# Ledger of designs, part 26: peptides against a protein of PDB entry 5ONS

Target 1, 181 residues: chain A of PDB entry 5ONS
Amino acid sequence: MFKKFDEKENVSNCIQLKTSVIKGIKNQLIEQFPGIEPWLNQIMPKKDPVKIVRCHEHIEILTVNGELLFFRQREGPFYPTLRLLHKYPFILPHQQVDKGAIKFVLSGANIMCPGLTSPGAKLYPAAVDTIVAIMAEGKQHALCVGVMKMSAEDIEKVNKGIGIENIHYLNDGLWHMKTYK

## One batch from the design tools (peptide; aimed at target 1 Q42 P89)

Design b2_p18_5_s1 (made by RFdiffusion4, then SolubleMPNN; from b2_p18_5, 8 letters changed)
Fold by OpenDDE base, seed 4:
Structure b2_p18_5_s1 (fold): chain B 181 residues (1-181), chain A 18 residues (1-18)
Amino acid sequence: as target 1 above (181 residues)
Amino acid sequence: QEEEQKKLEEEVRKKLEE
């Protein structure tokens, strides 16, 4: 999603959200990520304005005090930014790729099934379309936010093709967009 | 404060790339 993303070229505008809209978004976030509920007031304090940075290709980035928290495309599901995920790693279920897959993930490549089933990888139960944090063998912080293109069960059975779509990865255009006020 | 945060982020990034 952000492989060729540049803040100067791809950001259109920024809008401040009304209270009612913020409430709706918070409810949606809790629905998507139940574990975030106790932390949501810390992540999005009531006293702080919430903004959406509108980008090309119908991408929207949710921000508070310039911090990039979540993003979505075409008003679909919200994804946490890696920066937020590093602070709250429990927001997403995890999948772990082996060491060999790291360089490919960091190039924006989709995660292939063998990288999730090989020694050093850890594959946890997850349904298709689940948003997941991609961890790496021997690393503490997530490398990527992805979407399951196959269930964990099917990844193990088929073990061929794209297991997880790479949505946002370390050092992509969104990562380099550190803050926006 | 901002510099410290940037340094931390850079360290994390570097570790992830290794």
Scores: peptide ipSAE 0.040, ipTM 0.631, DockQ to the pose 0.036
OpenDDE base, seeds 1, 2, 3, 5: peptide ipSAE 0.039, 0.040, 0.026, 0.038; ipTM 0.630, 0.613, 0.535, 0.620; seeds 2, 5 fail the geometry check

Design b2_p18_5_s2 (made by RFdiffusion4, then SolubleMPNN; from b2_p18_5, 11 letters changed)
Fold by OpenDDE base, seed 5:
Structure b2_p18_5_s2 (fold): chain B 181 residues (1-181), chain A 18 residues (1-18)
Amino acid sequence: as target 1 above (181 residues)
Amino acid sequence: QEEEQKKLEKEVLEKLKK
């Protein structure tokens, strides 16, 4: 989603959200990520304005105090940014790739099934379309936010093709955006 | 703080690439 993304070239505008809209978004976030509810007031304090940065290709980035928190495309689900995920690692279920997969993930490549079943990888139960944090063996920080294209069960059984789609990865265009005030 | 954040990002990226 952000492989060729640049803040100066791909941001269209920024809008400050009304209180009612913010409340709706918070409810959506809790629905998507139930574990975030106790932390949401810390992540999105009531006193702080919430903004949406509108980008090309119908990408929207939710921000508070310039921090990039979540993003979505069109009417799709919200994804946490890696920066938020690093602060709150529990927002997403995890999948772990082996050390050898790191370079490919950081190039924006999708995660193939063998990279999730190989020694050093850890595959946890997850349904198709689940948004997941991609971890690597021996590393504490997520390197990618992805979407399950196969269930964990099918990844293990079939063990070929795209297991997880790479949506947002370290050092991509969104990562380099850092803040937007 | 921005410099510290840049340092942290560099460290994280360097650790992941090794």
Scores: peptide ipSAE 0.108, ipTM 0.678, DockQ to the pose 0.034
OpenDDE base, seeds 1, 2, 3, 4: peptide ipSAE 0.069, 0.034, 0.083, 0.090; ipTM 0.660, 0.598, 0.667, 0.668

Design b2_p18_5_s3 (made by RFdiffusion4, then SolubleMPNN; from b2_p18_5, 10 letters changed)
Fold by OpenDDE base, seed 5:
Structure b2_p18_5_s3 (fold): chain B 181 residues (1-181), chain A 18 residues (1-18)
Amino acid sequence: as target 1 above (181 residues)
Amino acid sequence: MKKELEELKKKVEEELKK
């Protein structure tokens, strides 16, 4: 989503949200990420304005105090940014790629099944279309936010093709975006 | 808070650097 993203070229505008809209978004986030509810007042304090950075290709980035928190495209689900995920690793279920897959993921490549079934990888139960945090062997922090294109079961059985779509990765255009206060 | 974010960013980038 952000492989060729450039802030100067791809950001359209930034808007401050009304209180009612913020409440609606918070409810959506809780529905999508139930575990976030106890933390939501810390992530999005009531006293702080919430803004949306509108980008090309119908991408919207939710921000508070300049911090980039979540993003979505069109009417799709919210994805946490890596920055938020690093603070709150529990927001997403995890999958772990082996060491060899790291360089490819950080180039924006989709995650192939062998990178999830090989020694050093850890594949956890997950259905298709589940948004997941991509962890790496021997690393503490997620390097990517992805979407399961196959179930974990099918990844193990078929072990061929794209297992997880790479949506947002370390050092992509979203990672390098400036703050919007 | 902003400084803390920048420090975390640098830490993660160093961790995952190739």
Scores: peptide ipSAE 0.307, ipTM 0.829, DockQ to the pose 0.040
OpenDDE base, seeds 1, 2, 3, 4: peptide ipSAE 0.290, 0.302, 0.274, 0.289; ipTM 0.826, 0.827, 0.808, 0.822

Design b2_p18_5_s4 (made by RFdiffusion4, then SolubleMPNN; from b2_p18_5, 12 letters changed)
Fold by OpenDDE base, seed 5:
Structure b2_p18_5_s4 (fold): chain B 181 residues (1-181), chain A 18 residues (1-18)
Amino acid sequence: as target 1 above (181 residues)
Amino acid sequence: QEEEQKKLQKEVEEKLKK
């Protein structure tokens, strides 16, 4: 989603949200990520304005105090940014790739099944379309936010093809955006 | 704290690239 993204070229505008809209978004975030509920007031304090940064290709980034928190495309689900995920690693279920897969993930490549079943990888139960944090062997912080294209069960059984789609990865255009005030 | 967070993220980047 952000492989060729540049803040100066791909951001269209920024809108401050009304209270009612913010409430709706918070409810949606809790529905998508139930574990975030106790932390949501810390992540999105009531006193702080919430903004949407509108980008090309119908990408929207939710921000508070310039921090990039979540993003979505069109009417799709919200994804946490890696920066938020590093603060709150429990927001997403995890999958772990082996250390050899790191360079490919960081190039924006989709994660193939063997990278999730090999020694050093850890595959956890997850359904198709689940948004997941991609961890790596020997690393403590997520490298990528992805979407399961196969269930964990099918990844293990079939063990070929795209297991997880790479949505947002370390050092992509969104990562380099850092803040937007 | 924002500066500390930026520092942390930089450290994460450096560690993950290795």
Scores: peptide ipSAE 0.071, ipTM 0.677, DockQ to the pose 0.040
OpenDDE base, seeds 1, 2, 3, 4: peptide ipSAE 0.043, 0.042, 0.045, 0.065; ipTM 0.639, 0.623, 0.624, 0.662; seed 4 fails the geometry check

Design b2_p18_6 (made by RFdiffusion4)
Pose (drawn by RFdiffusion4):
Structure b2_p18_6 (pose): chain A 181 residues (1-181), chain P 18 residues (1-18)
Amino acid sequence: as target 1 above (181 residues)
Amino acid sequence: EEEEEEKLEEKIKEHEEE
């Protein structure tokens, strides 16, 4: 989603949200990520203004104090930014790719099933369309936010094709936009 | 605030252990 994304060519503007809208977005975040509820007062303090950074292709980035928290396209599901995920790694269920796939996902490639079924990889049960945190064998921190395109059971069996769609990865255009200011 | 930070650290630690 952000492979060729930068602030100049992709950010149209930034709107500050009203209280009515903030509550609605928080509710959606709660529905989508149940375990995030106890942490929202910390992530989105009552005191701080909440802004949406509007981007090309109907991408929205939710910001608080200039920190990028979540993003979505159209009115689709919210995804946590990798920076928010690094602060709260438990927001998403995990999938671990083998170390050989690191170079490919850092270049924006989708995750193929061999990257999840090979030694050094760990595949956990997940239904299709689940938003997952991609972990790397031998790495402590997540490197990609993905969406299951095949269920985990199918990935073990079919073992060919895109297992996980790469949505956001370390040092993509979104990662380079450290703050909005 | 300190209690909330402690709870967050505990939760992160528990998640890393998993």

Design b2_p18_6_s1 (made by RFdiffusion4, then SolubleMPNN; from b2_p18_6, 16 letters changed)
Fold by OpenDDE base, seed 4:
Structure b2_p18_6_s1 (fold): chain B 181 residues (1-181), chain A 18 residues (1-18)
Amino acid sequence: as target 1 above (181 residues)
Amino acid sequence: SAALEAAHQAAIAAYLAS
């Protein structure tokens, strides 16, 4: 989603959200990520305005105090930014790729099944379309936010093709947006 | 924070060095 993304070239505008819209978004976030509920007031303090940075290709980035929190495309599901996920790593269920997959993920490649079933990888139960944090063998921080394109069960059984779609990865265009006021 | 950013950059460097 952000492989070719550049803040200067791809940001269109920024709008401040109305209270009713914020409430709707918070409810959606809780529905998508139930574990975030106790932390939501810390992540999105009630006194702070919530903004959406609108970008090309129908990408929207949810921000509070300039911090990039979540993003979506075409009003689909929200994804946490890696920067937020690093602060709250429990927001997403995890999957772990082996060491050999790291370079490919950091190039924006989708995660292939063997990278999730090999020694060094850890594959946890997850349904198709689940948004997941991609961890790596021997590393503390998530390197990617992805979407399960196969269930964990099918990844184990089929063990070929795209297991997880790479949505946002370390050092991509979104990562380079540290803040936006 | 600056400390968090530094930690993030170090983590990235560790990934790229792998």
Scores: peptide ipSAE 0.328, ipTM 0.867, DockQ to the pose 0.057
OpenDDE base, seeds 1, 2, 3, 5: peptide ipSAE 0.082, 0.178, 0.263, 0.103; ipTM 0.692, 0.779, 0.837, 0.673

Design b2_p18_6_s2 (made by RFdiffusion4, then SolubleMPNN; from b2_p18_6, 11 letters changed)
Fold by OpenDDE base, seed 4:
Structure b2_p18_6_s2 (fold): chain B 181 residues (1-181), chain A 18 residues (1-18)
Amino acid sequence: as target 1 above (181 residues)
Amino acid sequence: SEEEKKKHEKAIAEYLAS
């Protein structure tokens, strides 16, 4: 989603959200990520304005105090940014790729099944379309936010093709934005 | 905290250099 993304070229505008809209978004976030509920007031304090950075290709980035928290495309599901995910690693269920897959993921490539079934990888139960945090062998922090294109069961059984779609990865265009005030 | 930010930045730098 952000492989060729550049802040100067791809950001259209920024709007401040009304209270009612913020409440709706918070409810959506809790529905998508139940584990975030106890932390939501810390992530999105009531006294702080919530903004949406509107980008090309119908991408919207939710921000508070300049921090990029979540993003979505075409009013679809929200994805956490890697920067938020690093602070709250439990927001998403995890999958782990082996060390050899790291360079490909960081180039924006989708995660192939063998990278999830090989030694050093860890594959956990997950259904198709689940948003997941991609961890890497020997690394503390997630390197990618992805979407399951096959169930964990099918990844193990078929072990061929795209297992997880790469949505956001370390050092992509979104990562380089850092903040937006 | 500033200390946590520095630790994180260092970890990411090492990550990308791997």
Scores: peptide ipSAE 0.411, ipTM 0.907, DockQ to the pose 0.064
OpenDDE base, seeds 1, 2, 3, 5: peptide ipSAE 0.316, 0.217, 0.217, 0.407; ipTM 0.844, 0.724, 0.737, 0.906

Design b2_p18_6_s3 (made by RFdiffusion4, then SolubleMPNN; from b2_p18_6, 12 letters changed)
Fold by OpenDDE base, seed 4:
Structure b2_p18_6_s3 (fold): chain B 181 residues (1-181), chain A 18 residues (1-18)
Amino acid sequence: as target 1 above (181 residues)
Amino acid sequence: MEEFEEELKKAIEQYKAS
């Protein structure tokens, strides 16, 4: 999603959200990520304005105090930014790729099934379309936010093709955006 | 915020060695 993203060229405008809209978004976030509920007031304090940075290709980034928190495309599901995920690593269920997959993930490539089933990888139960944090063998921080294109069960059985779509990864265009006020 | 940025820098450094 952000492989060729550039803040200077791809940001259209920024809007401050109304209270009712913020409430709706918070409810949606809790629905998507039930574990976030106890932390949501810390992530999005009531006293702080919530803004949406509108980008090209129907990308919207939710921000508070300039911090990039979540993003979505075409009114789809919200994804946490890697920066937020690093603060709250439990927001998403995890999958772990082996060492060999790291360089490909960091190039923006989708995650192939063998990279999730090989020694060094760890595949946890997850349904198709689940948003997941991609961890790497021997590393502490997530390197990617992805979407299951197959269930974990099917990844193990088929073990061929794209298992997880790469949505956002370290050093992509969104990562380099860093903050927006 | 500064402390967190340093942590993120370390996160990236973890992968530079990969």
Scores: peptide ipSAE 0.341, ipTM 0.849, DockQ to the pose 0.063
OpenDDE base, seeds 1, 2, 3, 5: peptide ipSAE 0.273, 0.295, 0.320, 0.316; ipTM 0.818, 0.830, 0.841, 0.841

Design b2_p18_6_s4 (made by RFdiffusion4, then SolubleMPNN; from b2_p18_6, 11 letters changed)
Fold by OpenDDE base, seed 1:
Structure b2_p18_6_s4 (fold): chain B 181 residues (1-181), chain A 18 residues (1-18)
Amino acid sequence: as target 1 above (181 residues)
Amino acid sequence: KEEEEKKHQEAIAAFLAS
């Protein structure tokens, strides 16, 4: 999603959200990520305005005080930014790739099944379309936010092709955006 | 807080350099 993303070239505008819209978004976030509810007040304090940074390709980034929190495309599900995920790593269920897969993930490549079934990888139960944090063997921080394109069960059985779609990864265009005020 | 952020950035840098 952000492989060729550049803030100067791909941001269209920024709008401040009304209270009612913010309430709706918070409800959506809690529905998607139930574990975030106790933390939502400090992530999105009531006193702070919430903004949407509108980008090309129907990408929207939710921000508070310049911090990039969540993003979505074409009004689909919200994804946490890696920066937010690093602060709250429990927001997403995890999958772990082996060491060999790291360089490919960081190039924006989708995660292939063997990288999730090999020694060093850890594959946890997850259904198709589940948004997941991609961890790496021997690393503390998530390197990617992805979407299961196969269930964990099918990844084990088929063990061929794309297991997880790479949505947002370390050092991509969104990562380098850092803040937007 | 600031020290934690510094360590975080260093960890990410180390990750990317690996």
Scores: peptide ipSAE 0.167, ipTM 0.751, DockQ to the pose 0.065
OpenDDE base, seeds 2, 3, 4, 5: peptide ipSAE 0.129, 0.150, 0.145, 0.154; ipTM 0.726, 0.736, 0.751, 0.745

Design b2_p18_7 (made by RFdiffusion4)
Pose (drawn by RFdiffusion4):
Structure b2_p18_7 (pose): chain A 181 residues (1-181), chain P 18 residues (1-18)
Amino acid sequence: as target 1 above (181 residues)
Amino acid sequence: SLEEILEKEEKEVKEKLE
């Protein structure tokens, strides 16, 4: 989603949200990520203004104190930014690719099933369309936010095709936009 | 299990914030 994204060519503007809208978004975040509920007062303090950074192709980025928290396209599901996920790694279920796939996902490639079924990889049960944190064999931190395109069981069996769609990866355009200011 | 990993990570995050 952000492979060729930068602030100059992609950010149209930034709107500050009203209280009515903030509560609605928080509710959606709760529905989508149940375990995030106890942590929202910390991530989105009552005191801080909440802004949506509007981007081309109807991408929205949710910001608090200039920190990028979540993003979505159209009115689709929210995804945590990798920076927020690094602070709260439990927000998403995990999938671990083998170490050989690291170079490909850092270049924006989708995750193929061999990257999940090979030794050094760990594949956990997941239904299709689940938003997952991609972990790397031998790495402590997540490197990609993905969406299951095939269920985990299908990935083990079919073992060919895109297993996980690469949505956001380390040092993509979104990662380079450290803060909005 | 994945559930145990996620509970551990949540606990660690909570301890760091305390």

Design b2_p18_7_s1 (made by RFdiffusion4, then SolubleMPNN; from b2_p18_7, 6 letters changed)
Fold by OpenDDE base, seed 4:
Structure b2_p18_7_s1 (fold): chain B 181 residues (1-181), chain A 18 residues (1-18)
Amino acid sequence: as target 1 above (181 residues)
Amino acid sequence: SQEELLEKLEKEVEERLK
């Protein structure tokens, strides 16, 4: 989503959200990520305005105090930014790729099944379409946010093709935005 | 290399989270 994304070229505008819209978004976030509920007031304090940065290709980034928290495309599901996920790593289920897959993930490539089933990888139960945090063998922090294109069970059985779609990864265009006010 | 880049990025993340 952000492989060729550039803040200067791809951001259109920024709007401040009304209270009712914020409430709806918070409810959606809790529905998508139940574990976030106890932390949501810390992540999005009621005293702080919530903004959406509108970008090209129907991308929207949810921000509070300039911090990039979540993003979505075409009014689809919200994804956490890696910067938020690093603070709250539990808000997504995890999958781990082997060290050989790292170079490809950081180039924006989708994650192939062998990178999730080989020694050094860890594959946990997850249904298709689940948003997941991608961990790297031997590393403590997520390097990518992805979407399961197969269930974990099918990844193990089929073990070929795209297992997880790469949505957002370290050092991509979104990562380089850092903040937006 | 990309692996070296990841090492650098990991350190940056760790420092930010301290």
Scores: peptide ipSAE 0.553, ipTM 0.929, DockQ to the pose 0.053
OpenDDE base, seeds 1, 2, 3, 5: peptide ipSAE 0.552, 0.532, 0.535, 0.526; ipTM 0.929, 0.924, 0.924, 0.922

Design b2_p18_7_s2 (made by RFdiffusion4, then SolubleMPNN; from b2_p18_7, 6 letters changed)
Fold by OpenDDE base, seed 2:
Structure b2_p18_7_s2 (fold): chain B 181 residues (1-181), chain A 18 residues (1-18)
Amino acid sequence: as target 1 above (181 residues)
Amino acid sequence: SQEEELKKLEEEVKKKLE
């Protein structure tokens, strides 16, 4: 989603959200990520304005005090940014790729099944379309936010093709954006 | 610390992109 993204070229505008809209978004976030509820007031304090950075290709980034928290495309599901995920690693279920897959993930490539079933990888139960944090062998912080294109069960059984779609990864355009005031 | 580990990861990532 952000492989060719550049803040200067791809950001259209920024809007401050109304209270009612913020409430709706918070409810959606809790629905998507139930574990975030106890932390949501810390992540999005009521006293702080919430903004949406609108980008090309219908990408929207949710921000508070300049911090990039979540993003979505075409009003689909929200994804946490890696920066937020690093602070709250429990927001997403995890999958771990082997050491050899790291360079490909960091190039924006989708995660192939063998990279999730090989020694050094760890595959946890997850249904299709689940948003997941992509961990790597020997690394503590997530390298990527992805979406399961196959269930964990099918990844093990079929062990061929795209297991997880790469949505957001370290050093992509969103990562380099860092903050937006 | 977590911050230190993140910095190390970023450095590793940058190196791999060279």
Scores: peptide ipSAE 0.105, ipTM 0.703, DockQ to the pose 0.038
OpenDDE base, seeds 1, 3, 4, 5: peptide ipSAE 0.093, 0.038, 0.096, 0.103; ipTM 0.703, 0.688, 0.716, 0.715; seed 1 fails the geometry check

Design b2_p18_7_s3 (made by RFdiffusion4, then SolubleMPNN; from b2_p18_7, 6 letters changed)
Fold by OpenDDE base, seed 5:
Structure b2_p18_7_s3 (fold): chain B 181 residues (1-181), chain A 18 residues (1-18)
Amino acid sequence: as target 1 above (181 residues)
Amino acid sequence: SQEEELEKLKKEVEEKLK
């Protein structure tokens, strides 16, 4: 989603959201990520305005005090930014790829099944379309936010093809967009 | 800091990719 993204070329505008809209978004976030509810007031304090950065290709980024928190495309599900995920790693269920997969993940490549079943990888139960944090063996911080294209069960059984779609990865265009005020 | 750790991680990964 952000492989060739840059702030100067791909951001259209920024709008400040009304209170009612913010409430709706918070409810959506809680629905998607139930575990975030106790932390939402810390992540999105009531006293702080919430803004949406509108980007090309129907990408929207939620920001608070310049921090990029969540993003979505074409009114689809919200994804946490890696920067938010690094602060609150429990927001997403995890999957772990082996060391060999790191270079491919950081190039924006989708995660292939063997990279999730090989030694050094850890595959946890997850259904298709689940948004997941991609970890790597020996690394503390998530390298990528992805979407399960196969269930964990099918990844193990089939063990070929795309297991997880790479949505947002470390050092991509969104990552380099550190803040937006 | 967290940011420093992330930069360290990035550098470590980049070095291994060379």
Scores: peptide ipSAE 0.067, ipTM 0.683, DockQ to the pose 0.033
OpenDDE base, seeds 1, 2, 3, 4: peptide ipSAE 0.054, 0.059, 0.035, 0.032; ipTM 0.661, 0.701, 0.644, 0.588

Design b2_p18_7_s4 (made by RFdiffusion4, then SolubleMPNN; from b2_p18_7, 8 letters changed)
Fold by OpenDDE base, seed 2:
Structure b2_p18_7_s4 (fold): chain B 181 residues (1-181), chain A 18 residues (1-18)
Amino acid sequence: as target 1 above (181 residues)
Amino acid sequence: SQEEELEELREEVEEELE
């Protein structure tokens, strides 16, 4: 989603959300990520304005005090930014790729099944379409936010093709934004 | 610390992208 993304070229505008919209978004976030509920007031304090940075290709980034928290495309599901995920790693279920897959993930490539089933990888139960954090062998922080294109069960059984779609990864265009005020 | 680990990861990632 952000492989060729550039803040200067792809950001259109930034709008401040009204209270009713914020409440709706918070409810959606809790629905998507139930574990975030106790932390949501800390992440999005009521006293702080919530903004959406509108980008090309119908990408929207939710921000509070300049921090990039979540993003979505075409009003689809919200994804946490890696920066938020690093602070709250429990927001997403995890999958771990082997060391050899790291370079490909960081190039924006989708995660192939063998990278999730090989030694050094760890595959955890997850249904198709689940948003997941991609961890790497020997690393403590997520490298990527992805979407399961196959269930964990099918990844193990079939063990070929795209297992997880790469949505957001370290050093992509979104990562380089860091903040937006 | 978590911050140190994150910085190490960032450095490693940058090296791999070169």
Scores: peptide ipSAE 0.056, ipTM 0.671, DockQ to the pose 0.039
OpenDDE base, seeds 1, 3, 4, 5: peptide ipSAE 0.051, 0.041, 0.036, 0.044; ipTM 0.675, 0.659, 0.655, 0.680

Design b2_p18_8 (made by RFdiffusion4)
Pose (drawn by RFdiffusion4):
Structure b2_p18_8 (pose): chain A 181 residues (1-181), chain P 18 residues (1-18)
Amino acid sequence: as target 1 above (181 residues)
Amino acid sequence: SLEEILEEEEKEVKEKLE
């Protein structure tokens, strides 16, 4: 979603949200990520203004104190930014690719099933369309936010095709935009 | 299990913020 994204060519503007809208978004975040509820007062303090950074192709980025928290396209599901996920890794279920796939996902490639079924990889049960944190064999921190395109059981069996769609990865355009200011 | 990993990560995050 952000492979060729930068602030100049992709950010149209930034709107500050009203209280009515903030509550609605928080509710959606709760529905989508149940375990995030106890942490929202910390992530989105009552005191701080909440802004949406509007981007081309109807991408929205939710910001608080200039920190990028979540993003979505159209009115689709919210995804945590990798920076927010690094602070709260438990927000998403995990999938671990083998170390050989690291170079490909850092270049924006989708995750193929061999990257999840090979030794060094760990594949956990997940239904299709689940938003997952991609972990790497031998790495402590997540490197990609993905969406299951095949269920985990199908990935083990079919073992060919895109297993996980690469949505956001370390040092993509979104990662380079450290803050909005 | 994945559930245990996620509980451990939540606990670590909570301890760091104390």

Design b2_p18_8_s1 (made by RFdiffusion4, then SolubleMPNN; from b2_p18_8, 10 letters changed)
Fold by OpenDDE base, seed 1:
Structure b2_p18_8_s1 (fold): chain B 181 residues (1-181), chain A 18 residues (1-18)
Amino acid sequence: as target 1 above (181 residues)
Amino acid sequence: SQEEELAELKRKVEESLK
C-alpha cells in the first residue's frame, strides 16, 4: 500500500474530525480490535483533536497530535500503523517469518507460505482476512502489518503461494512520514 | 501459545507505563 508512497506527493489534505465522528471511529476500532478498548483513552485522549490525513488511492490516516495511529483504504478495515503497533504490540495477532523472508518483507513483498512454515517461523491459527503483525525470527518489533490471504491451516497444507499480503512494512512510505500535523 | 505471548507483551507494556 505504501511501497511508492511519498508524503509530499501523495497526501491530499488533512481534516479535523468532529466529536461525533470520532466517537464513531472509536466504536469501529473497538469492534475491530476488542482488546484495544482499555487503551483508547491514552491512544486517543478525549482532549486531543483527531485528524484524518487523506491521501491518494483512497488512503486515510487517522492521527492524534501528529501521531499516525491507524490507516485504511477505500473505507475498508482500519490497520494500525507500525509505530502504534510497536507501542502496543498486542493489538494484532502475530505471525513470524523465518530469517530468510525478512529481506523480502522489507522490500514490500508478500509473505510466501514457505516463509511461514520453515524452521524459525511461527505460524499461529488465523482465518483468511485476519490483520496480523508480521514478526521475524530474531527481531523484537513487527516488520510488517499484513493480511492473511490463506488460513494458517491452508498455509501449512498447501505451503505454496502467497500466505500473507504485505500491507505496511518498516521503511515504507508510511513509516517515513513519522508524524503529520 | 500466542495468547500467552500476547498477554506477556501486554504485561510488559503496562509495566513500562508505570
Scores: peptide ipSAE 0.461, ipTM 0.905, DockQ to the pose 0.932
OpenDDE base, seeds 2, 3, 4, 5: peptide ipSAE 0.026, 0.032, 0.044, 0.024; ipTM 0.579, 0.581, 0.661, 0.629

